# Peptides against a protein of PDB entry 7C96: the designs that were tried, part 8

Target 1, 73 residues: chain A of PDB entry 7C96
Amino acid sequence: PVIPDDFRCPISLELMKDPVIVSTGQTYERTCIEKWLQAGHGTCPKTQQTLTSTVLTPNYVLRSLIAQWCEAN

## One batch from the design tools (peptide; made by RFdiffusion4, then SolubleMPNN)

Design b1_p9_7_s2 (from b1_p9_7, 4 letters changed)
Fold by OpenDDE base, seed 2:
Structure b1_p9_7_s2 (fold): chain B 73 residues (1-73), chain A 9 residues (1-9)
Amino acid sequence: as target 1 above (73 residues)
Amino acid sequence: PMPPSEAVT
């Protein structure tokens, strides 16, 4: 079935497995955003806003929603 | 900015 857009990483366009929230409020797959940060970038890939922090917060709610969707589909 | 790409993962 069609995967909801909100469940796909804005970078990889794949179903997120370990979604994390950046300081701008956008959510990405952890590995994708870590590679971006490690490359020396300090902006949000999607919004181009400057990140006020490089802390990545696990999006547990989204992880659970994705798990529920995967179980049902 | 980083464009969407499956090669990123």
Scores: peptide ipSAE 0.060, ipTM 0.742, DockQ to the pose 0.083
Fold by OpenDDE base, seed 1:
Order: structure tokens, then sequence, then C-alpha cells
Structure b1_p9_7_s2 (fold): chain B 73 residues (1-73), chain A 9 residues (1-9)
């Protein structure tokens, strides 16, 4: 079945397993955004906005929605 | 390495 675009990481383009929110409000797969940050980048990959923080917040709602989708499909 | 994406600049 077709995976909703909002369930795919903007970086990997794969179904997210551990989605996290950055300071700009965009969500990425944890592993992907961590690699980006570790490379020394201080901007949001998708929007190019400057990150006001490097804190990554788990997107529990999205994680749950993805899990529900996977169970049904 | 991190795969390229149309969403990443």
Amino acid sequence: as target 1 above (73 residues)
Amino acid sequence: PMPPSEAVT
C-alpha cells in the first residue's frame, strides 16, 4: 500500500520508526537528523531555517499514527 | 552515508 508522505522522513524518504521534531517544527527520523547535526550543520535540512536549538523532541503522536497505519496495512 | 533527498539542501 501507498505510504503517506507525512510518514516518510524528509531525508531518508523511508517510513519513520523514531520520528523526532527539531526547533523549526519539522520531523525527521532520529538517526538521519543526528547524522546531520553531527556533521556540524545548524540548519533544518528541509527548510534551511537556522535551528534555535539542537534538542530533538520525540514525536509520539506521529509514532503512534505510523504504528496504527502499519497494523492496518 | 546519508542518502540524498529532494527535501535536503
Scores: peptide ipSAE 0.056, ipTM 0.735, DockQ to the pose 0.088
Fold by OpenDDE base, seed 4:
Structure b1_p9_7_s2 (fold): chain B 73 residues (1-73), chain A 9 residues (1-9)
Amino acid sequence: as target 1 above (73 residues)
Amino acid sequence: PMPPSEAVT
């Protein structure tokens, strides 16, 4: 089945398992954004906006929605 | 910005 675009990580283009929100409000797979930050970058990969924080907030709602989708497909 | 790539995972 076709994976909804909002369920795919902007970086890996794969179905997210541990989605996290960055300061710009964009959501990425945790491992992907952590690697980006560890490389010394301070911007949002998708929007190029400067991150005001390196805190990663779990997107629990999206995680749940993805899990529900996976159960049905 | 980081280009989309499975190599990131």
Scores: peptide ipSAE 0.059, ipTM 0.739, DockQ to the pose 0.082
Fold by OpenDDE base, seed 3:
Structure b1_p9_7_s2 (fold): chain B 73 residues (1-73), chain A 9 residues (1-9)
Amino acid sequence: as target 1 above (73 residues)
Amino acid sequence: PMPPSEAVT
């Protein structure tokens, strides 16, 4: 079945396994956004907004929703 | 390297 867009990382376009929220409120796969930051970027990949913090907050609700979806599909 | 997305500049 079709994967909901909200469950896909904006960078990899794959189902997120470890979704994290950046300061702009956008959610990415942890490994993807970490690579972006390690490359020296200080902006949100999707919105190009400057990140006010490099803290990555786990999106536990989304992680659970994705897991539930994977179980059913 | 990171796979590109059309949303990423």
Scores: peptide ipSAE 0.058, ipTM 0.740, DockQ to the pose 0.085

Design b1_p9_7_s3 (from b1_p9_7, 3 letters changed)
Fold by OpenDDE base, seed 5:
Structure b1_p9_7_s3 (fold): chain B 73 residues (1-73), chain A 9 residues (1-9)
Amino acid sequence: as target 1 above (73 residues)
Amino acid sequence: SMPPSEAVT
């Protein structure tokens, strides 16, 4: 079935397994955003806003919602 | 709400 857009990483365009929230509030797959940051970028891939922090916060709610969706589909 | 092409790896 079609994967909900909110469950797909803006970078990989794939279903997120370890979603993390950046300072702008956007969520990405951990591996993807870490590579972006490692490349020297200091902006949010999707919004182009400057990141006020490089701290990545696990999005446990989204992780759970995705897991529930996967179980049903 | 599509991401910018530049960000896709």
Scores: peptide ipSAE 0.054, ipTM 0.734, DockQ to the pose 0.106
Fold by OpenDDE base, seed 3:
Structure b1_p9_7_s3 (fold): chain B 73 residues (1-73), chain A 9 residues (1-9)
Amino acid sequence: as target 1 above (73 residues)
Amino acid sequence: SMPPSEAVT
């Protein structure tokens, strides 16, 4: 089955397993965005907006939705 | 809607 676009990381383009939200409200796979930040970048990969914080917040709702989708497919 | 980033990890 086709993976919904909202379930794919904007960086890896793969199904997210540990989605996290950045300060701009965009969601990425944790590993991907951490590597981006560790490389010294201070912008949102998808929107190029400046990040006001480097805090990563787990997107529990999306994680649950993805899990449900995976179980059904 | 929004295109994916050019960033690759």
Scores: peptide ipSAE 0.056, ipTM 0.735, DockQ to the pose 0.152
Fold by OpenDDE base, seed 4:
Structure b1_p9_7_s3 (fold): chain B 73 residues (1-73), chain A 9 residues (1-9)
Amino acid sequence: as target 1 above (73 residues)
Amino acid sequence: SMPPSEAVT
């Protein structure tokens, strides 16, 4: 089935397993955004906005929604 | 939304 766009990581374009929120409010797969940050980038991949923090906040609501979708599809 | 070319996957 077609994966909802909001369930796909903007970087990998794949279904997120461990979605995290950056300071801009955008959500990415943890592994993807960590690699981006480790590469020395200080901007949001999707919006190009400068990150005010490198803290990654788990998006538990989205994780649950994705899990529900996976169970049904 | 497409990833930037410099993004690491």
Scores: peptide ipSAE 0.058, ipTM 0.751, DockQ to the pose 0.122
Fold by OpenDDE base, seed 2:
Structure b1_p9_7_s3 (fold): chain B 73 residues (1-73), chain A 9 residues (1-9)
Amino acid sequence: as target 1 above (73 residues)
Amino acid sequence: SMPPSEAVT
């Protein structure tokens, strides 16, 4: 079945397993955004906005929604 | 819709 776009990481374009939210409100796969930050970038990959913080907040709601989708499909 | 990022890892 077709994976909903909102469930795909904007960087890897794959189904997210450990989604995290950055300061701009965008969500990415943890591994992907960590690599981006480690490379020295301080902007949001999707919006190009400057990050006000490098803190990554787990998106538990999305994680749950993805899990439910995977169970049904 | 969700346009892909300019950054691809």
Scores: peptide ipSAE 0.056, ipTM 0.734, DockQ to the pose 0.157

Design b1_p9_7_s4 (from b1_p9_7, 4 letters changed)
Fold by OpenDDE base, seed 2:
Structure b1_p9_7_s4 (fold): chain B 73 residues (1-73), chain A 9 residues (1-9)
Amino acid sequence: as target 1 above (73 residues)
Amino acid sequence: PMPPSEAVV
């Protein structure tokens, strides 16, 4: 079935397994955003906004929603 | 900015 757009990482376009929230409120797959930050970037890939923090917060709600979707489909 | 692509990550 068609994967909801909100469940796909904006970078990899794949179903997220470990979604994390950046300071701008956007969510990415952890490995994708970590590579971006490690490359020396300080902006949000999607919005181009400057990150006020490099802290990555696990999006547990989204992780749960994705897990529920995967179980049903 | 990083374009959405599976080949990038």
Scores: peptide ipSAE 0.061, ipTM 0.730, DockQ to the pose 0.080
Fold by OpenDDE base, seed 1:
Structure b1_p9_7_s4 (fold): chain B 73 residues (1-73), chain A 9 residues (1-9)
Amino acid sequence: as target 1 above (73 residues)
Amino acid sequence: PMPPSEAVV
C-alpha cells in the first residue's frame, strides 16, 4: 500500500518508527535528526530555520496514527 | 540544509 507522505521521515523518506518534533514544528525520525544535531547543525533540515532549542519532543499522536495504519495495511 | 533520502545524517 501507498505510505502517506506525512508518515515518512523528511530525511530517510521511510516510515517513521520513533517520530520526534523539533522546535520548528517539523517531525523527523529520531535517529535521523539526532545524527544531524550531533554533527553540530543548528537548523531544521527541511526548512533551514534556526532551531531555538535542540530538545526533541516525541510525536505520540503521529506514532499512534502510524501504528494504526500499519495494523490496517 | 539536508536533501531528502540522505542516510548519512
Scores: peptide ipSAE 0.060, ipTM 0.742, DockQ to the pose 0.095
Fold by OpenDDE base, seed 4:
Structure b1_p9_7_s4 (fold): chain B 73 residues (1-73), chain A 9 residues (1-9)
Amino acid sequence: as target 1 above (73 residues)
Amino acid sequence: PMPPSEAVV
């Protein structure tokens, strides 16, 4: 089945398992964005906007939606 | 920006 675009990490292009939100409001797979930040980057990979914080907020709603999709497909 | 890549995971 075709994976909804909003369920794919902008970096890995894979179905997200642990989606997290950055300060710009974009969502990424946790492991992907952590590697990006660990490399010393201070911008949003997708938008190139400067991050006002390096805090990663779990996107629990999206995680749940993805889980529901996986159960049905 | 980081180029999309499955290898990032």
Scores: peptide ipSAE 0.061, ipTM 0.726, DockQ to the pose 0.083
Fold by OpenDDE base, seed 5:
Structure b1_p9_7_s4 (fold): chain B 73 residues (1-73), chain A 9 residues (1-9)
Amino acid sequence: as target 1 above (73 residues)
Amino acid sequence: PMPPSEAVV
């Protein structure tokens, strides 16, 4: 069935497996945002806001919600 | 910004 938009990475548009939160509060697939950062960018891909930190925080809640959705669908 | 599906690689 249709994957909820909130479960898709804004970059890859695919179901997130390792979602991480950036300083702006947006969530991306880890590999996608890491590539963006490694390219030397210092802004949030989705909001264009400047990142106050390059720390990536695992979004465990979202990971769990996605897992639950996958079990049911 | 990084466009969806066009900046993966």
Scores: peptide ipSAE 0.061, ipTM 0.724, DockQ to the pose 0.076

Design b1_p9_8_s1 (from b1_p9_8 with L6I)
Fold by OpenDDE base, seed 5:
Structure b1_p9_8_s1 (fold): chain B 73 residues (1-73), chain A 9 residues (1-9)
Amino acid sequence: as target 1 above (73 residues)
Amino acid sequence: PDIPTISFP
């Protein structure tokens, strides 16, 4: 079945396994956003907003929702 | 509308 857009990383376009939230509130796969930051970027890939922090917060709610979706599909 | 998906080099 089709993966819900909200469950896919904006960078990899794949189902997220370790979703993290950046300062702008957008969620990405951890490895993808870490690579982006390590490359020297200081903006949100999706919104182009400047990140006020490089702290990455695990999106546990989304992780759980994705897990439930995977179980059913 | 939703912000478009991006690609990573």
Scores: peptide ipSAE 0.027, ipTM 0.606, DockQ to the pose 0.104
Fold by OpenDDE base, seed 4:
Structure b1_p9_8_s1 (fold): chain B 73 residues (1-73), chain A 9 residues (1-9)
Amino acid sequence: as target 1 above (73 residues)
Amino acid sequence: PDIPTISFP
């Protein structure tokens, strides 16, 4: 089955397990974006916008949608 | 503005 693009982490290109939202509104796999930030980057990988915060907000809705997709596929 | 599409290998 083809994984919907919105369910894939822009970094890992894999189905997200723990999706988190950055200050720009983009969503990434937690581990991926944390590594990006730990490497000293202060921008959004996808948009190159400067992050106004390092807070990562769990995207529970997306997590649920992905889980539902996994059940059906 | 449009959101750019990017992926990492």
Scores: peptide ipSAE 0.021, ipTM 0.557, DockQ to the pose 0.105
Fold by OpenDDE base, seed 2:
Structure b1_p9_8_s1 (fold): chain B 73 residues (1-73), chain A 9 residues (1-9)
Amino acid sequence: as target 1 above (73 residues)
Amino acid sequence: PDIPTISFP
């Protein structure tokens, strides 16, 4: 079945396995956003807003929702 | 200054 857009990483466009939230509130796959930051960028890929922090917070709620979807589909 | 944003898929 079709993967809900909210479950796809804005960068990889793939189902997220380790979703993390950046300072702008957007969620990305951890590995994708880490590579972006390591490349020297200080902005949010989706919104282009400047990041106020490089801290990445696990989005456990989304992780759970994705897990539930995977079990059902 | 920030490095220019690259394109993603």
Scores: peptide ipSAE 0.028, ipTM 0.635, DockQ to the pose 0.048
Fold by OpenDDE base, seed 1:
Structure b1_p9_8_s1 (fold): chain B 73 residues (1-73), chain A 9 residues (1-9)
Amino acid sequence: as target 1 above (73 residues)
Amino acid sequence: PDIPTISFP
């Protein structure tokens, strides 16, 4: 079945396993965004907006939705 | 401006 776009990481384009939210509100796979930040970037990969913080917040709701989708498909 | 953007798939 087709994976919903909202369940794919904007960076890896793969189904997210550990989705985290950045200061701009966009969600990415943790490992992907961490590598981006470690490379010295201060912007959001998807929107190019400047990040006001480098804090990564777990997107628990999305993680649950993805898990449910995986169980059904 | 930010440093060169990483190449994504």
Scores: peptide ipSAE 0.029, ipTM 0.641, DockQ to the pose 0.048

Design b1_p9_8_s2
Fold by OpenDDE base, seed 4:
Structure b1_p9_8_s2 (fold): chain B 73 residues (1-73), chain A 9 residues (1-9)
Amino acid sequence: as target 1 above (73 residues)
Amino acid sequence: PDIPTLSFP
């Protein structure tokens, strides 16, 4: 089955399990973006915009949608 | 735009 692009982490290109939203509104797999930040980066990998905050907000809606997709595929 | 897959040690 083809994984919808919006369900894939921009960094790992894999189906997200714990999607989180960064200050730019982009969503990434938590572990991926945390490693990116820990590496000293302060920008959004996808948009290259400077992050105004390091807070990572769980994207529960997307998590649920992905779970539903997994159940059907 | 899309970005390439990133890898970490």
Scores: peptide ipSAE 0.033, ipTM 0.645, DockQ to the pose 0.105
Fold by OpenDDE base, seed 5:
Structure b1_p9_8_s2 (fold): chain B 73 residues (1-73), chain A 9 residues (1-9)
Amino acid sequence: as target 1 above (73 residues)
Amino acid sequence: PDIPTLSFP
């Protein structure tokens, strides 16, 4: 079935396996956002807002929801 | 608006 938009990384457009939250509150696949940051960018890909921090926080709730969705679909 | 897939060198 169709993957819910909230479960897909804004960068890869694929189902997230290791979702992390950036300072703007947006969530991305870890590897995708890390590559973005390593490329020298300091903005949020989705919102274009300047990141106030480069700290990436695991989105455990979303990870769990995605896992549950995968089990059912 | 939709955000396009990003690509890297």
Scores: peptide ipSAE 0.036, ipTM 0.656, DockQ to the pose 0.089
Fold by OpenDDE base, seed 2:
Structure b1_p9_8_s2 (fold): chain B 73 residues (1-73), chain A 9 residues (1-9)
Amino acid sequence: as target 1 above (73 residues)
Amino acid sequence: PDIPTLSFP
């Protein structure tokens, strides 16, 4: 079945396994956003806003929703 | 603008 857009990483376009929230409130796959930051970027890929912090917060709610979807589909 | 799709080695 078609993967909901909200479950796909904006960077990889793949189903997220370890979704994390950045300072702008957007969610990405951890490995993708870490690589983006390591490449020297200080902006949010989706919104292009400057990140006020490089702290990545696990999005456990989304992780659970994705897990539920995977079990059902 | 459109959301960028990135690919890293």
Scores: peptide ipSAE 0.039, ipTM 0.660, DockQ to the pose 0.081
Fold by OpenDDE base, seed 3:
Structure b1_p9_8_s2 (fold): chain B 73 residues (1-73), chain A 9 residues (1-9)
Amino acid sequence: as target 1 above (73 residues)
Amino acid sequence: PDIPTLSFP
């Protein structure tokens, strides 16, 4: 089945398992954005905006929606 | 804008 674009990590383009929100409001797979930050980047991959914080907030709603989608497909 | 898939070692 076709995976909804919002369920794919902008970095890996794969279905997210642990989606996290960055300061710009964009959501990524945790491991992907952590690697990006560890590489020394301080910007949002999708928007190129400077991150005002390195805090990664779990997107539990999206995680739940993805889980529901996986159950149905 | 769209971004390419990132690749790390």
Scores: peptide ipSAE 0.037, ipTM 0.658, DockQ to the pose 0.101

Design b1_p9_8_s3 (from b1_p9_8 with P1M)
Fold by OpenDDE base, seed 5:
Structure b1_p9_8_s3 (fold): chain B 73 residues (1-73), chain A 9 residues (1-9)
Amino acid sequence: as target 1 above (73 residues)
Amino acid sequence: MDIPTLSFP
């Protein structure tokens, strides 16, 4: 089935397994955004906005929605 | 908008 756009990581373009929210409010796969930050970048990959924090917050709602979608598809 | 896959060092 076609994966909903909101369920795909903006970096990997793949279904997210561990979605996290950055300071700009955008969501990415944890491993992807961590690699981005580790590479020395300080901006949001999708919006190019400067990150005011490097804290990554789990997007539990999205994780649940994705899990439910996977169960049905 | 769609974002292309990013590459890292």
Scores: peptide ipSAE 0.028, ipTM 0.622, DockQ to the pose 0.093
Fold by OpenDDE base, seed 1:
Structure b1_p9_8_s3 (fold): chain B 73 residues (1-73), chain A 9 residues (1-9)
Amino acid sequence: as target 1 above (73 residues)
Amino acid sequence: MDIPTLSFP
């Protein structure tokens, strides 16, 4: 079945395994956003907004929703 | 809006 857009990382376009939220509220795959930040970028890939923090917060709800979807599909 | 997939080394 088709993967819901909300479950795909904006960077990799793949199903997220370890989704994390950045300061702008957007969610990305941890590995992808970490590489983006390590490359010296200080903006949100999706919105181009300047990040007010580089802290990455685990999106536990989304992680659970993705897991549930994977179990059913 | 969406953005194209990014590739890293």
Scores: peptide ipSAE 0.028, ipTM 0.614, DockQ to the pose 0.105
Fold by OpenDDE base, seed 4:
Structure b1_p9_8_s3 (fold): chain B 73 residues (1-73), chain A 9 residues (1-9)
Amino acid sequence: as target 1 above (73 residues)
Amino acid sequence: MDIPTLSFP
């Protein structure tokens, strides 16, 4: 079935496995955003806002929701 | 806001 937009990484457009939240509040797949940062970018891919921190916070709630969705579909 | 898929080497 169709994957909910909120469950897809804005960068890869794939179902997130390890979603992390950046300083702007947007969520991305960890691997994707880490590569973006490693490439020297200091902005949020989705909003273009400057990141106030490079800290990536695991989005455990979303991870759980995605897992539940996968189980049902 | 949507953004295009990003590709990396």
Scores: peptide ipSAE 0.028, ipTM 0.613, DockQ to the pose 0.091
Fold by OpenDDE base, seed 3:
Parts: C-alpha cells; sequence; structure tokens
Structure b1_p9_8_s3 (fold): chain B 73 residues (1-73), chain A 9 residues (1-9)
C-alpha cells in the first residue's frame, strides 16, 4: 500500500509512531527530532526556521490516524 | 522543500 506522505517523518521518511509537533507546526518522529536537537541544531529540519521553543507536543490526532491506517493496511 | 533522510550513529 502507498503510505501517505503526511504519515512519514520528514527526517526518517518512515511511518511515525510517536509524532510530535515543533514550534513551527511541523511534525516529526519524536526520536528523530530529539536527535536533531541534541546534535546542536536549533532549526526546523523541514522549514529551516529557528525554533522558538524546544518543547515537543504530541500529535495525538495524527498518531491515531496512522494507527488506523496501519490497522487497515 | 523536502529534506533528505538524516542518519545518526
Amino acid sequence: as target 1 above (73 residues)
Amino acid sequence: MDIPTLSFP
């Protein structure tokens, strides 16, 4: 099955299991964005915008949608 | 803009 692009992490290009939203509104796999930040980056990988916060907000709606997709495929 | 897959140790 074709995996929706919005369900893939921009960093890993894999299905997200723990999607989190950064300050720019972009969503990433938690582990991926945490590694990016730990590497010393302060920007959004997708947009190159400076992050105004390092807080990562769980994207529960997307998590549920991905889970539903996985169940159906 | 799309970004390439990032690799970490």
Scores: peptide ipSAE 0.028, ipTM 0.620, DockQ to the pose 0.103

Design b1_p9_8_s4 (from b1_p9_8 with P1M L6I)
Fold by OpenDDE base, seed 3:
Structure b1_p9_8_s4 (fold): chain B 73 residues (1-73), chain A 9 residues (1-9)
Amino acid sequence: as target 1 above (73 residues)
Amino acid sequence: MDIPTISFP
């Protein structure tokens, strides 16, 4: 089955298991974006916009949608 | 302009 692009982490290109939203509104796999931030970056990997916050908000809706997709495929 | 996808090894 074709994996929807929105279900893939922009960094790992894999299905997200713990998707989190950054201040720019983009969603990443938690571990991927944490590594990016720990490397000293202060920008959004996808948009290159400066992050106004390092808070990572769980994207529970997307997590559920991905889980449902995995169940059906 | 399309937003690029980044890939790490």
Scores: peptide ipSAE 0.021, ipTM 0.556, DockQ to the pose 0.115
Fold by OpenDDE base, seed 2:
Structure b1_p9_8_s4 (fold): chain B 73 residues (1-73), chain A 9 residues (1-9)
Amino acid sequence: as target 1 above (73 residues)
Amino acid sequence: MDIPTISFP
């Protein structure tokens, strides 16, 4: 079945395994956003807003939703 | 306003 858009990383377009939230509230796959930041960028890939922090917060709710979807599909 | 999706190589 088709993967829900909200479950795909905005960068990789793949099902997220370790989703993390950035300061703008957007969620990305950890490895993808870390590479973006390591490349010297200080903006949110999706919104282009300047990040007020480089702290990445695990999105456990989304992680659980994705897990549930994977079990059912 | 649509928010763009970015793809990395």
Scores: peptide ipSAE 0.021, ipTM 0.558, DockQ to the pose 0.102
Fold by OpenDDE base, seed 4:
Structure b1_p9_8_s4 (fold): chain B 73 residues (1-73), chain A 9 residues (1-9)
Amino acid sequence: as target 1 above (73 residues)
Amino acid sequence: MDIPTISFP
């Protein structure tokens, strides 16, 4: 079935396994955003907004929702 | 316990 857009990483366009939230409130796959930051970028890939922090926060609710979706589909 | 967070340069 079609994967909900909110469950796909804006960078990889794949179903997220370890979603994390950046300072702008957007969520990405951890590995994707880490590589982006390590490359020296200081903006949000999706919104192009400047990140006010380089802290990544696990989005456990989304991880759970994705897991439930995967179980049902 | 606190929610894990990771910070990068």
Scores: peptide ipSAE 0.019, ipTM 0.471, DockQ to the pose 0.042
Fold by OpenDDE base, seed 1:
Structure b1_p9_8_s4 (fold): chain B 73 residues (1-73), chain A 9 residues (1-9)
Amino acid sequence: as target 1 above (73 residues)
Amino acid sequence: MDIPTISFP
């Protein structure tokens, strides 16, 4: 079945395994956003908004929803 | 909003 857009990383376009939230509220795969930040970028890849923080917060709810979806599909 | 193309090394 088709993977819901909300479950795909905006960067990799793949099903997220370790989703994290950035300061703008957007969610990305941890490894993808970390590489973006390590490259010296200070903006949100999807929205181009300036990040007010480089802290990455685990999106536990989304992680659970993705896991449930994977079990059913 | 369209997702921009991002490339990495």
Scores: peptide ipSAE 0.022, ipTM 0.594, DockQ to the pose 0.091

## One batch from the design tools (peptide; made by RFdiffusion4, then SolubleMPNN)

Design b1_p10_1_s1 (from b1_p10_1, 5 letters changed)
Fold by OpenDDE base, seed 2:
Structure b1_p10_1_s1 (fold): chain B 73 residues (1-73), chain A 10 residues (1-10)
Amino acid sequence: as target 1 above (73 residues)
Amino acid sequence: SLEEARKIYE
């Protein structure tokens, strides 16, 4: 089955397991964005906007939607 | 950029 674009991490291009939201509102797989931040970057990979915060907020709604999709497909 | 981020992830 074709994975919905919104369920794929913009970085890994894989189905997200632990999606997190950055300050710009974009969602990434936690491991991917953490590696980016740990490398010293302070911008959003997708938008190139400067992150106003390095806080990563779990996207529980998306996690649930992905789980539901995986169960059905 | 996404390209740079993917390079780090790999």
Scores: peptide ipSAE 0.746, ipTM 0.941, DockQ to the pose 0.970
Fold by OpenDDE base, seed 5:
Structure b1_p10_1_s1 (fold): chain B 73 residues (1-73), chain A 10 residues (1-10)
Amino acid sequence: as target 1 above (73 residues)
Amino acid sequence: SLEEARKIYE
């Protein structure tokens, strides 16, 4: 089945398993954005906005929605 | 950019 765009990580282009929200409000797969930050980057890959914080907040709502979709498909 | 991020991820 076709994976909804909102369920795909903008970086890996794969179904997210551990989605996290950055300071700009964008969501990425944890491993993808952590590698980006570890490389010394301080901007949001999708928007190019400067990150005001390096804190990654788990997107539990999205995780739940993805889980529900996976169960149905 | 997303392109740059993808290069680091792979």
Scores: peptide ipSAE 0.748, ipTM 0.942, DockQ to the pose 0.963
Fold by OpenDDE base, seed 4:
Structure b1_p10_1_s1 (fold): chain B 73 residues (1-73), chain A 10 residues (1-10)
Amino acid sequence: as target 1 above (73 residues)
Amino acid sequence: SLEEARKIYE
């Protein structure tokens, strides 16, 4: 089945397993955004906005929605 | 950019 765009990581383009929210409000797969930050970048890959914080907040709601979708498909 | 991020992830 076709994966909803909102469930795909903007970087990996794959179904997210551990989605996290950055300071700009965008959501990425944890491993993808961590590699970006570890490489010395301080901007949001999708928007190019400067991150006001490097804190990554788990997107539990999206994680649950993806899990529900996977169970149904 | 997303393109740059994808290269790092690969």
Scores: peptide ipSAE 0.748, ipTM 0.942, DockQ to the pose 0.969
Fold by OpenDDE base, seed 3:
Structure b1_p10_1_s1 (fold): chain B 73 residues (1-73), chain A 10 residues (1-10)
Amino acid sequence: as target 1 above (73 residues)
Amino acid sequence: SLEEARKIYE
C-alpha cells in the first residue's frame, strides 16, 4: 500500500519507526537526524533554520498513528 | 538541506 507522506522521514524517505521532533517543529527518523547532527550540522534539513536546541523530542502521536496504519495495512 | 542530509545518511 501507499505510505502517507507524513509517515515518511524527510531524509530516508522510509516509514518512520522512531520519529522525533526537532526545535523547528519538523519530524525525522531519530537515526537520520542524529547522523546529521553528529556530522556537525546545526540546522533543520527541511527548512534550513538554525536549531535553537539539539534536543530530540519523541513524536508519540505520530508513532501511534503509524502503528495503527501498519496494523490496518 | 535534505539533499545534504541524505548523502550523510546513505
Scores: peptide ipSAE 0.746, ipTM 0.941, DockQ to the pose 0.973

